# Peptides against a protein of PDB entry 5VZU: the designs that were tried, part 45

Target 1, 271 residues: chain A of PDB entry 5VZU
Amino acid sequence: GRTLEDIFHEHMQELILMKFIYTSQYDNCLTYRRIYLPPSRPDDLIKPGLFKGTYGSHGLEIVMLSFHGRRARGTKITGDPNIPAGQQTVEIDLRHRIQLPDLENQRNFNELSRIVLEVRERVRQEQQEGGHEAGEGRGRQGPRESQPSPAQPRAEAPSKGPDGTPGEDGGEPGDAVAAAEQPAQCGQGQPFVLPVGVSSRNEDYPRTCRMCFYGTGLIAGHGFTSPERTPGVFILFDEDRFGFVWLELKSFSLYSRVQATFRNADAPSPQ

## One batch from the design tools (peptide; made by RFdiffusion4, then SolubleMPNN)

Design b1_p12_5_s3 (from b1_p12_5, 8 letters changed)
Fold by OpenDDE base, seed 5:
Structure b1_p12_5_s3 (fold): chain B 271 residues (1-271), chain A 12 residues (1-12)
Amino acid sequence: as target 1 above (271 residues)
Amino acid sequence: LEEARRDLYYKK
């Protein structure tokens, strides 16, 4: 029977061959487009920019991290046989923080899976509710053809008298239980370990994380067939490193900032 | 199960 190693080698050969075929097809028609770094904003979780990410059998890929209000995006600068360049490899919802358990329970994949899927269901409910409000608001702007109805005369309705005594209905102010915003302890990083059975390219990942968020990764078949979003966890380690746990794939991608100064990489200020 | 996980692992 094929060994696990044989299947891995066959797949690696197929991926290399596909990359070679794609590269060879474009040899005579390459176009060059300047890529601009996103401007840094005060509210950005970390400085936006280029990161090198681990993509398992695909190797290393270049991803642009950018911030869009309460969302972060990883956009592929380099593509692979499954997901082409320019696609949003990861989308992070900065509204939905993931609370990791203690270090012992972090080794349990099923516990992480439960936590992530509960957040996924909340995100889905919020999208359904917001979709209904947007749908109902559009239906009421039928064009009221204001036919000019003729000015019927203003009959003087008589002055009814004064006597309504004000009832002192002392409505007790209902104590709005202020949901205690758990202070975002931007404190000492939490100990971090990958769950058992999550594959990493190496064991050299940060063992402490600052915060985690719900996100989705893009997956597809060869040639970008049947693209779908899979649930995952964005893990902020530091200013220059983040991770993504691909939950369904049971894989981890480590992203490290490209430590290079680029000439003319800043976007022109909109005039 | 491992084959199905592999086919998934290569989709990202």
Scores: peptide ipSAE 0.303, ipTM 0.841, DockQ to the pose 0.199
Fold by OpenDDE base, seed 2:
Structure b1_p12_5_s3 (fold): chain B 271 residues (1-271), chain A 12 residues (1-12)
Amino acid sequence: as target 1 above (271 residues)
Amino acid sequence: LEEARRDLYYKK
C-alpha cells in the first residue's frame, strides 16, 4: 500500500511540478505591481509590514500584515499553486481574543479546537445579530411629515408652597477605593507550545506568546479551486513574529518580519 | 482521515 511517506512525496512532486508550470507560464505575460508598506497607526498591534511565513510543503511565502480597525489581514505577496498572490491568506478578528489554557492543556488539540469553535460560533452569532440591526434601522425612516405644531402661548399659573427644614446629616464620604485598573500588564508572555499532532516546519518557534486572537485562513485546491476559509488562531509572539494555527489542517505557520528597509515603499500620501 | 488531512494541509 502507499505509505504516508509515498503520499507526501507524490504530493510534493505535484506541487513542484505546478510551481514549475506557473513559473514557466510567467514568461508570456508578467504584470509588476509596486507594493507599498501600510502606514503605521498608533493603535496597530505591531508595526505592519512584510513577513516571511512558513506554508508547509509550499515552503516560504511573503505576506503583508496590515491592520484595519479591529481586524488584521495577511495578504499574500507571493502565491502558490493553491492560493495566488493578492489573496488574504489570513484574516484576524482582534475583537475575539483566544485564551490559551495552561501549558499542559495546550498540548491537547481537542481543547484548542473547543476554544476556537466556541469563538467561531460567537462571531457567527454577532454577524447574524448585526445583520438584523442594520435591517431594522432602515425601516423607520418613514417621512415624518413635519406638522407645524402651532405655537400656543400658554401663560400663567402661580403657586406658592412651603418651608421644609434643613437636616444636617454629615454622612462621611466613604472612600470609594478606586479599584486601580491594574494597568493592562504589558503582558508577560505566557508559555506556548503547539498541540500534539499540529505540524510545524521546525521546532524553532517562540515558546512564549503575548496574546492570541481568533482568525480564519484561506485554503483552496490547485488553481484556486473551491476556496474556503478555515478557523484558526493568530498568535502574537513579539514585534517581529507571529504564528497562525490552521485548526482543520492541524498545521502551524510561523511568520517572521522581513528586516530589509525598502526605499520608496511608503504609500503615496492620499492627495 | 490522515489522507484527507494531508490533502487539506497542502491547500494553504
Scores: peptide ipSAE 0.288, ipTM 0.836, DockQ to the pose 0.203
Fold by OpenDDE base, seed 1:
Structure b1_p12_5_s3 (fold): chain B 271 residues (1-271), chain A 12 residues (1-12)
Amino acid sequence: as target 1 above (271 residues)
Amino acid sequence: LEEARRDLYYKK
């Protein structure tokens, strides 16, 4: 009977063969595209740029991290048999911070799953509510048939009249104590460990994280078939490292900044 | 079996 090891080896051989087929197609014609680094903004969670990510059996891939208001995006620079270059491998909602439990409860995959799925449901509710507001706003632009309503006449201006009484009622201004949004404690590192049963390519990941956010990862079959978004957790470790926990896949990707300096990699100023 | 096939992109 096929062992688990035999099936793993067969799957790895298939992935290697697919990579070989794709690379063999490059012998005839290569098209090079310039990649520009996104400009840094003051409100960016970390400096945007190129990161090398681990994708299980796929190995190392290059991803561009960029910030778009309250969203972050990881865009594939390298493609694989499932997801081509230029696709958004991860989308992060910076509105939805995830609080990790204590280090003992972080080992429990079901606890992390509960927390992430509760946040996913809130995100879905917000999207439905915002969809209703956008739907009601579009319904009122029925075509104004410009029926030429006739010029009815300019009736006159009558003038009356005076009276004055001054009622004083001094309603006390209720001090609405604006609950100062305590600045989300940016910067105290929390101990971090992967849940039991979450696959990592290696155990060499940061054991302390700064912040976590809800996000979605892109998954697909070979040739980018049936692409879908799966829930996950963006883990900010430091200025140069982040992770993504693929919840349904029970996998972890570690991303590390490419430390190379590039000349002429800044986007041209809009002329 | 499922764990070995949980390659990040592999939707069967």
Scores: peptide ipSAE 0.190, ipTM 0.848, DockQ to the pose 0.208
Fold by OpenDDE base, seed 4:
Structure b1_p12_5_s3 (fold): chain B 271 residues (1-271), chain A 12 residues (1-12)
Amino acid sequence: as target 1 above (271 residues)
Amino acid sequence: LEEARRDLYYKK
């Protein structure tokens, strides 16, 4: 019978062939666009930049990580037959931290699935509530007819007097003990393992993670047909490595920083 | 089911 490995190899060959066909069709008419590295901000979770991501049978893809307030984005620099270059392969909600269970319960895919789907539902509720507030605020700009303000008169300033005595009441200053917000200890890395049945291209992934966030990955059929967002987990390992668990796909993508320096890659100052 | 898993695995 075909092994899962045989199936993976066959389809990897098909995807390589498709990628070759697509690239060869454009050989005579390539347009080049300069890519700029995002500027680093102090509040960025890690330095933005180029990462090499593992995309299973698609192999390695180049993704630009950028930060946009409480959101992070992975943008494809390289495309594949499903998702073209320039698409946001991952969108991370930095408002919605995921707490992974202990190492034993991390092996349970259903537990991870439960946690992610609960966060997904919260994100959906917040989007619905925020959509209502934005809708109601625009309706009330009816035309303010400028009714003329009538000039009502200056009533006079009577002078009354003098004496009231200085009561000494020495109210003791209650020491408001400012509860020192314990600085969020940049937590010791939590032990990390992929759930059983989540496929990774390599077992060589970091076995400790700093933090996890809710995110969505972009998936589509060949030729970018029926694109949809699938729920997942962004996993920060270190300054140069992050992962994404594609929950519905039961797959893991490891992203590793491109260590190359680029000339003229800084975004031009807005004129 | 396996074809559906194939199609899913390659959608990303």
Scores: peptide ipSAE 0.277, ipTM 0.836, DockQ to the pose 0.187

Design b1_p12_5_s4 (from b1_p12_5, 8 letters changed)
Fold by OpenDDE base, seed 3:
Structure b1_p12_5_s4 (fold): chain B 271 residues (1-271), chain A 12 residues (1-12)
Amino acid sequence: as target 1 above (271 residues)
Amino acid sequence: MEEARRDLYYIP
């Protein structure tokens, strides 16, 4: 039988060959596209921009993080043999926060898996319910009743209706104290550890996280074959670092902000 | 088949 080592060697050879083929294709046809940095908004979870991410054997890749209301997106700026440039490598649902357990239970992959799969099921239910409301509203295009001819507007006169005194019923406005969502205290970040059996390219990841969200990652075979979305966890560490746990792959990608300042990288103002 | 497919998507 093929050993795990044989499978790893064969796949590493294939990855090297694919990298060589892709590199050699650049000699024949180059398409240049200007990249603009996303505009920053006050409600953005962190400043949008370029991050360098680790993708195991693929190495270092560049991802653009952007915010779209209650969603965040990681878009590949660099491609790899599986996922080409311009694809959304991660999609984050900022409505669905993941609550990590205590540090002891964070080591249990099955506990993280349970939490993520429960959130995935809620997201699926919400999508089904919203799909039904949009479907039923279209069915009652009642028959176009034939437009009866426009009868001419008779100008009937303004009758003077009388002076009814408004009674003073002083209904106290019940102060619906909108529970001011206490500004999430700049609370001490939660202790963070990867579950046992989740691979990381390095053990040098932040051991404290600010918050986590449900998300999906894009995976595909070589040449972008059979692309699919897999469940995962977006982990915000700080303003310059986030992670993604690929649940089904049992892997972790760390993303760090590109510190280079790009001149003239702002999107042109819409004229 | 699924395991071999995962390895094709990501090698740690």
Scores: peptide ipSAE 0.074, ipTM 0.785, DockQ to the pose 0.256
Fold by OpenDDE base, seed 2:
Structure b1_p12_5_s4 (fold): chain B 271 residues (1-271), chain A 12 residues (1-12)
Amino acid sequence: as target 1 above (271 residues)
Amino acid sequence: MEEARRDLYYIP
């Protein structure tokens, strides 16, 4: 029978061949696009910019992280044999925080899978409900012909007087101490470990994370065949590092900020 | 049907 090693070697050979084909095609069809760094906003979760990611056998890739209100996007700057440059490799919903359990339960892939799939279902429901409200709001612009209702006269209804007494009832103000939901201290990272059976290229990933969010990752076959979005977890480690857990693939990608100053990489000001 | 290898990672 084929060993797992034989299968891995065949996949590596196929991937190398695809990379060679793409690299050899560069002589004929290079479209250069200028990359602009997205402008930083005060409300951005971290500074947007270029990150180097690892995609297992694909090796090192460059992703642009950008923020779009309550969404974050990872856009491929480097393409691979499956997903071309300019595609959104990850899309993160910053409204849907993932709460990781304790370290013992974080090792359980089924627990992470449960949490992510429950969030996925909520996101799906919210999309259906928001689609219905946007549909119903368009129907009621019937032109109400403003018929000028005639000015019916101001009847002077009369002066009724009476005295009613000042009941003193001194109801004690029950101090409903609204337990101010302490803003979840964004500062203390929680302990982080990958679930058992999630593959990572390196075991050298941060063992603490600031926060996690629901997201989707783009997967495809060679030549961008049958592209689909799969559920995952965006993990913010720090200002310069994030991860993505590909739930269905049982894999983890680590992204680290490209610490390079790019001259003239700022987007031209919208004129 | 060759399951289209979704080659972000080789799933064995």
Scores: peptide ipSAE 0.058, ipTM 0.772, DockQ to the pose 0.283
Fold by OpenDDE base, seed 5:
Structure b1_p12_5_s4 (fold): chain B 271 residues (1-271), chain A 12 residues (1-12)
Amino acid sequence: as target 1 above (271 residues)
Amino acid sequence: MEEARRDLYYIP
């Protein structure tokens, strides 16, 4: 029978051939666009910049990490047969922290799946509610054609008197139970392990993480056919490393900062 | 369709 190594070798050859076909078709039409590094902001979770990511069988790719208020984005600098360059490979919702269980329960894929799908449903509800408020606000600008009706002089009707007795109805202030923001333990990272059955290109990933967030990953067929967003987990390991668990794909991508300094890569100051 | 998308990210 074919060994797992034979199947892997055939699949790698197919991916190399696909990459070759796509690159060779553009040999005469290569447009170069300057890429600027995003400026670092004080509120950024980590320094933005270039990261080298592992995409399972696709191998090594370059992603730009950037921050946009309460969202982070991973933009592909290198494309693959499925997702072209310039696409947002990952979108991270920094409002929706994922709390990982203990190390024993982290090995259970179904537990991670439950946690992620619960957060996905909350995000969906918030988007529906915010979509309704934005929709109702636009409906009331009917054109008031205010025809100028002529000023009839309305007579001064007399000021009747002051008799309003103050009813002291002492409405008790309902205790708004402030949902205790669990203090972001910015402290010692928690032990981290991939769930059983999540594929990683290597077992050499950090075994401690700082924090996790809900996110979505972009997947597509060959030639960017039928693109969709799938749920996942962004895992911050340190200032230079993060991961993404692709929940539906049962795969893990590790991203490491590109340590190279680029001359003239800073974005032009907004004029 | 799901299988073909899995096969692209699946290291077997």
Scores: peptide ipSAE 0.065, ipTM 0.783, DockQ to the pose 0.404
Fold by OpenDDE base, seed 1:
Structure b1_p12_5_s4 (fold): chain B 271 residues (1-271), chain A 12 residues (1-12)
Amino acid sequence: as target 1 above (271 residues)
Amino acid sequence: MEEARRDLYYIP
């Protein structure tokens, strides 16, 4: 039978060939779209911007990280043979924090898989419940037969008089200063290790993470065939580095901020 | 079949 190594070699050859074809097709009409850096918001988990990702066999890719309320998105700036530029390579649910176990249990892929799949099921349940509330709210507009309630005459209640007693009761409005919940201090970084059997292009990844979130990654065959979203873990290391564990692929992508300053890369202010 | 499908999406 074909060894896993033979399959890997054949697919690597195909990937290299596809990359070569794409790079050789630059003789075709290139369409350029201006990319603007997303504006930073105070509630953003980290500064949005360009990140350089490592995608194992795919090599080096550029991803734009942006924040959209309780969601983060990684948008491909560079395409690959599988996923074209402009696709959302990762979608992160900032509502669903992943708590990593201790360092010993982090080495167990099955433990990480369990944790992620439990979160995935919660996300599915929340989507179903929210779908049912939106569905049932539309069904009960039965035709309220607007029986024309007869206009009972507005009896002019008489203007009772002026008694002006000036009761001074200066009830001080107790300003319940809603204690602004201090944004949960990004706790001391947790020791981090990849599970055994998760492939990383480089073992030189941060060994401490700040927080993790549930997310989904986009995968597809060559030519963007059969695209699907697979479960994963977004790992925030620091202000300039994050990772994504592709659970089903058993792979890890490390993303590092592009430190280049771009002049005039800010979106024009909405006029 | 499922393993071979994963290899088509991403080779680590």
Scores: peptide ipSAE 0.073, ipTM 0.780, DockQ to the pose 0.239

Design b1_p12_6_s1 (from b1_p12_6, 5 letters changed)
Fold by OpenDDE base, seed 2:
Order: structure tokens, then sequence, then C-alpha cells
Structure b1_p12_6_s1 (fold): chain B 271 residues (1-271), chain A 12 residues (1-12)
């Protein structure tokens, strides 16, 4: 029977062959598209731009990170045999922060899975509710003919009387010092470790993260067959590094900023 | 499918 090793070698051979086909096609037909860096906004979580990412056997890829209100997007600049260039490899919901547990519990993949799947269900519910409000808001443009309701006379209901006694009960105001939950200082990173059984290309990833968010990653077969979104965690490490945990794949991708400055890479001003 | 995609992301 085929061993797991045989299956791995066959798959790696197929991937290498696909990479070779793609690289060899460059001699025959290249569509060059100008890439513009997204404009930076004050409210952007980090400076938008180009990041180099690792996708296991795919190797090194380039992704553009951009911000779109309460969403972040990773767009493939380099395609692979599965996902072509220009596709949204990751979509991040900046409304749905993931709180990582302590380091001991962060090693538990089932706990991370529970947390992410609970957030996924909330996102699904919010999408259903927001779809209903957008539907109901269109129905109420019935022309309210403002029939002038006639001024019914205000009946003077009578002045009933007096006397009820002043009970002195001097209940001490218990100073419930509402400990204002200081908004967790957005500046102190928390200790970070990958769950047991999550594959990383290397163990050289940041051991401290600033914050995490719910997101989805795009996965497909070779030639972009049967594309689907899979749940994951976006991990902001610092201004120049983020990660993505592919939950169902049990994989981690690390992304690092491309430090190169590009001339004429700014988007043309919208005329 | 998902198992095939896992192979793509498995770093051995």
Amino acid sequence: as target 1 above (271 residues)
Amino acid sequence: KLEELRKLFQVR
C-alpha cells in the first residue's frame, strides 16, 4: 500500500511540477498589472503594504495588506498553484477580537478551536440579523398620508390631595466603586505560542503578540478548483509582522513587511 | 479535498 511518505512525495512532485508549469508559462504569456500601495489612514491598525508570507510547501509569497474600515484584507501579489494572484488570501474582521488564553491553554488546539468557532457563529448571526434590518428598512416607505388627527380637548383631571408622611430611612450609600475596567492597554503584548499540532515552517516566530482577530483564509485545489473560505486567526505581532493560523489546516503562516521603498507605487489620486 | 489541502500546508 502507499505509505504516508509516498503520498507526501507524490504531492510534492505534483506541486513542483505545477510550479514549473507556471514559471515556464512566463515565457509565453505574461499579464503585467501595476500594483499600487494602498494609502495609509490614521485609523489603520498598522501601515498597509507588502508582506512576505510563508505557505508551507508553497514557499515564500507576497501579500498586500490593506484596511477597509473594520476589515483587513490580504491580497495575493504572487499566485501559487492553488490560489492565483489578485485573490484575497485572508479577510480579517477587526470587529471580532480573539482573546488568547494563558500560555498553558494556548498550547491546547481544542481551546483555540472552540474560541474561533464561537466567534464564527457570532459573525454568522450578525450577518443574518443585518440582512433582515436591510430588508425591513425598504418595506416602510409606505406613504404615510399625514391625516391631521383632530386636537382632542385635554380633559382637566382633578387635583387629588395630600398628606403622606416623611419616612427618614437613612440607608447609607454603599460606595460601589465600579472598578472601571481600564481598557486593556492596547500597547502591552501578551505571550504567544502556537497550539500543539499546528505546523509552522520554522519555530522562529514572535513569542509576543499585540492582538488577535477572527478571519477567514481562502483555500483551493490545484488550478483554483473548489475555492472555499476556512476560519482562522489573524495575529498582530508588531508594525512589521503578522501571522495567520489556518484552523482547519492546523497551519501557521508568518508574514513580514517588505522593507523596500518603491518609487511611483502610490495609488493615483482619484480624479 | 481538505486532506489534500492539508498536505499543501504541512511543513515536514
Scores: peptide ipSAE 0.079, ipTM 0.781, DockQ to the pose 0.567
Fold by OpenDDE base, seed 4:
Structure b1_p12_6_s1 (fold): chain B 271 residues (1-271), chain A 12 residues (1-12)
Amino acid sequence: as target 1 above (271 residues)
Amino acid sequence: KLEELRKLFQVR
């Protein structure tokens, strides 16, 4: 019977062949588009910019990380046989922080899967509720033609008198102890390990992470066939490194900042 | 599809 290794070799040969075909198409027609680096904002989780990412057997790709309020986006700068350049390879919801368990329970893939799927269901509920509020808000702009009701005369109500007995009911103000939101300790990173059975290109990933967030990754067949979003975890390691756990694929992608400086790469100021 | 994509992301 076909071994798991035979199946892997067949798919790797197909991937290499598709990469070769895709690169050979560049010899026939190249379209150049200027890419601008996103401006840094004070509220950005890290400096936006170019990152080199590893996609398992796909190898090295370039992505641009950008921030859009409570969302982060990884946009492909390099295309591959599955996903063309300019597509959003990852979308991160910065409203939905993932709390990783202790280091022992981080090795359990089923625990990570449970946590991610619970957050996915919350995101789905919020999208349904926000869709209903946006629907109900549009229905109430019926033009109320305010017909001018005629001014009925104000009858002068008589000025009855002054008896000012001061009832001293000294109701004690109950101390509403405002639970001080403890400022999220921007503190020491937590220990990090990949779950057992998650494939990484190498074991050389950061073993400490700062923050984790819910996100979705884009997956497709060859030629961008049947594109879909798969749930995952964005792992912020430091200012220059992040990861993405592709939950359904059981794969990890590591992204590292491109340290090159580019002249005139900033977007023109809006005049 | 998902199984094919998993194989493409499979690292040796």
Scores: peptide ipSAE 0.083, ipTM 0.785, DockQ to the pose 0.539
Fold by OpenDDE base, seed 1:
Structure b1_p12_6_s1 (fold): chain B 271 residues (1-271), chain A 12 residues (1-12)
Amino acid sequence: as target 1 above (271 residues)
Amino acid sequence: KLEELRKLFQVR
C-alpha cells in the first residue's frame, strides 16, 4: 500500500512540478510591478514592511506586513501554487488579544484550540450585531413622496422680560479620581512553545513572545481553488519577528523582517 | 481539501 512517505513524496513531486511550470511560464513573459513599503504610523504595533515567511513545503515566501487601524495584514509578495501574489495570507484582529496559558498548558493543542475558537465565536457575534444595526438603518428610507406642503407665514418677534433671582446653591465638587487606566504595560515577554503536533519547519523559533492576537489565514487548493479563511494565532515575538499558528492545519509559519534597505521604496508623496 | 492542505503545510 502507499506509505505516508510515498504520499509525501508524490505531493512534493507535484509541488516541484508546479514550481517548474510557473518558472517555465515566466521565461515567456515577465510583468514587473513596483511595490511600495507602507508608511509607518505611531500606533503601529511594530514597524510595517517586508518579512520572509516559511510555508511548510512551499518554502520561503515574502510577505508585506501593514497596519490598518485595529487590523494588521500580511499580503503575499511571492505567490505559490495555492495562493497567488497580492492575496492577504493573514488578517489579524488587534482588538482580540489572546492570552497564552503557562508553558505546560501551551503544549496542549486542545487548550490553544479552545482559546482560539472562543475568540472566533466572539468575533462572529460582533459581526452579526454590527450587521443588524447596519441593516435596520437602511430599511426606513421609504420613498418620501414630495408632497409640496404650502408656505405658511413669518410670525413675529415678541420681546419679554427680565426677572433675575440669584439662587447660590454651592454643590461641592466631588473629586472623581479618574483612575488613570495605566496603559496596559506591553507585558514582559512570556515563555513560548508550540503545542505538541503543530508542525514547524525547524525548532529555531523564539521561545519568548510579547503578545498574541486572533487572526485568520488564507488557504486554497492548487490554482487558488475554493479559497477560505481558517482561524489562527498571530504571535508577536519582537520588532523583527512574528509567527502565525494555523490552527486547523496544525502548522506554524515564522516571519522574519527583511533587513535589506530599499532606495525609493517609499510611496510617492501625494501630489 | 483540508487534508490535502495539511499535506502542503506538513513540514517533513
Scores: peptide ipSAE 0.081, ipTM 0.786, DockQ to the pose 0.592
Fold by OpenDDE base, seed 5:
Structure b1_p12_6_s1 (fold): chain B 271 residues (1-271), chain A 12 residues (1-12)
Amino acid sequence: as target 1 above (271 residues)
Amino acid sequence: KLEELRKLFQVR
């Protein structure tokens, strides 16, 4: 039977061959598309822009980070053999903050997995509930054809009375203890380490993070076959660095801001 | 298969 090593070797050869084919095709046919940097908004978690990301065996890729209300999006600027350029490599739900445990428990992959999968289930429930409200609202405006039913004059029957005293039972409204939203301590980074068994291309990643959010990453086979969203963790390190933990893949991608300034890269003002 | 493949290729 094929060993895991044989399967790895065969696909590394396929990946290298595909990379070679893609690189060789660029020499013959380049289509240039202008990329605009998203405008920065006051509510953006960090400045939007270009980031260089690590994708394990895929190497370095360019991703555009943008903000869309309570969602962040990483869009591939460079494609790879699995995921073409223009695809949303990561989608981050800024509503669903992930609290990392202490540094000792952060090394436990099963603990991170538990936390992420619990948030995933909450996100799924919220999507199902919100989908039902949007579905029921459209059904009820059937046109009531008001057929004019005729005027029959029926009579006056009478006045019966009076009494029933309403009892005063003043049930105190139980204080729904609003779970105090712990103020986002935006200032002090917490110690950060990758779980044991999560692969990183380099051990040189930030050892402190500001905050984490639930997100999904796009994965596919070669040629963008069977694309699916896999759960993960967006890790904000600082203004210029973020990570993504691909939970099911047990991998980590580090993204660092492209520090180059580009002329005429600003998005045209929405006319 | 595809999932096992995907796991193997992000690890190196």
Scores: peptide ipSAE 0.069, ipTM 0.760, DockQ to the pose 0.406

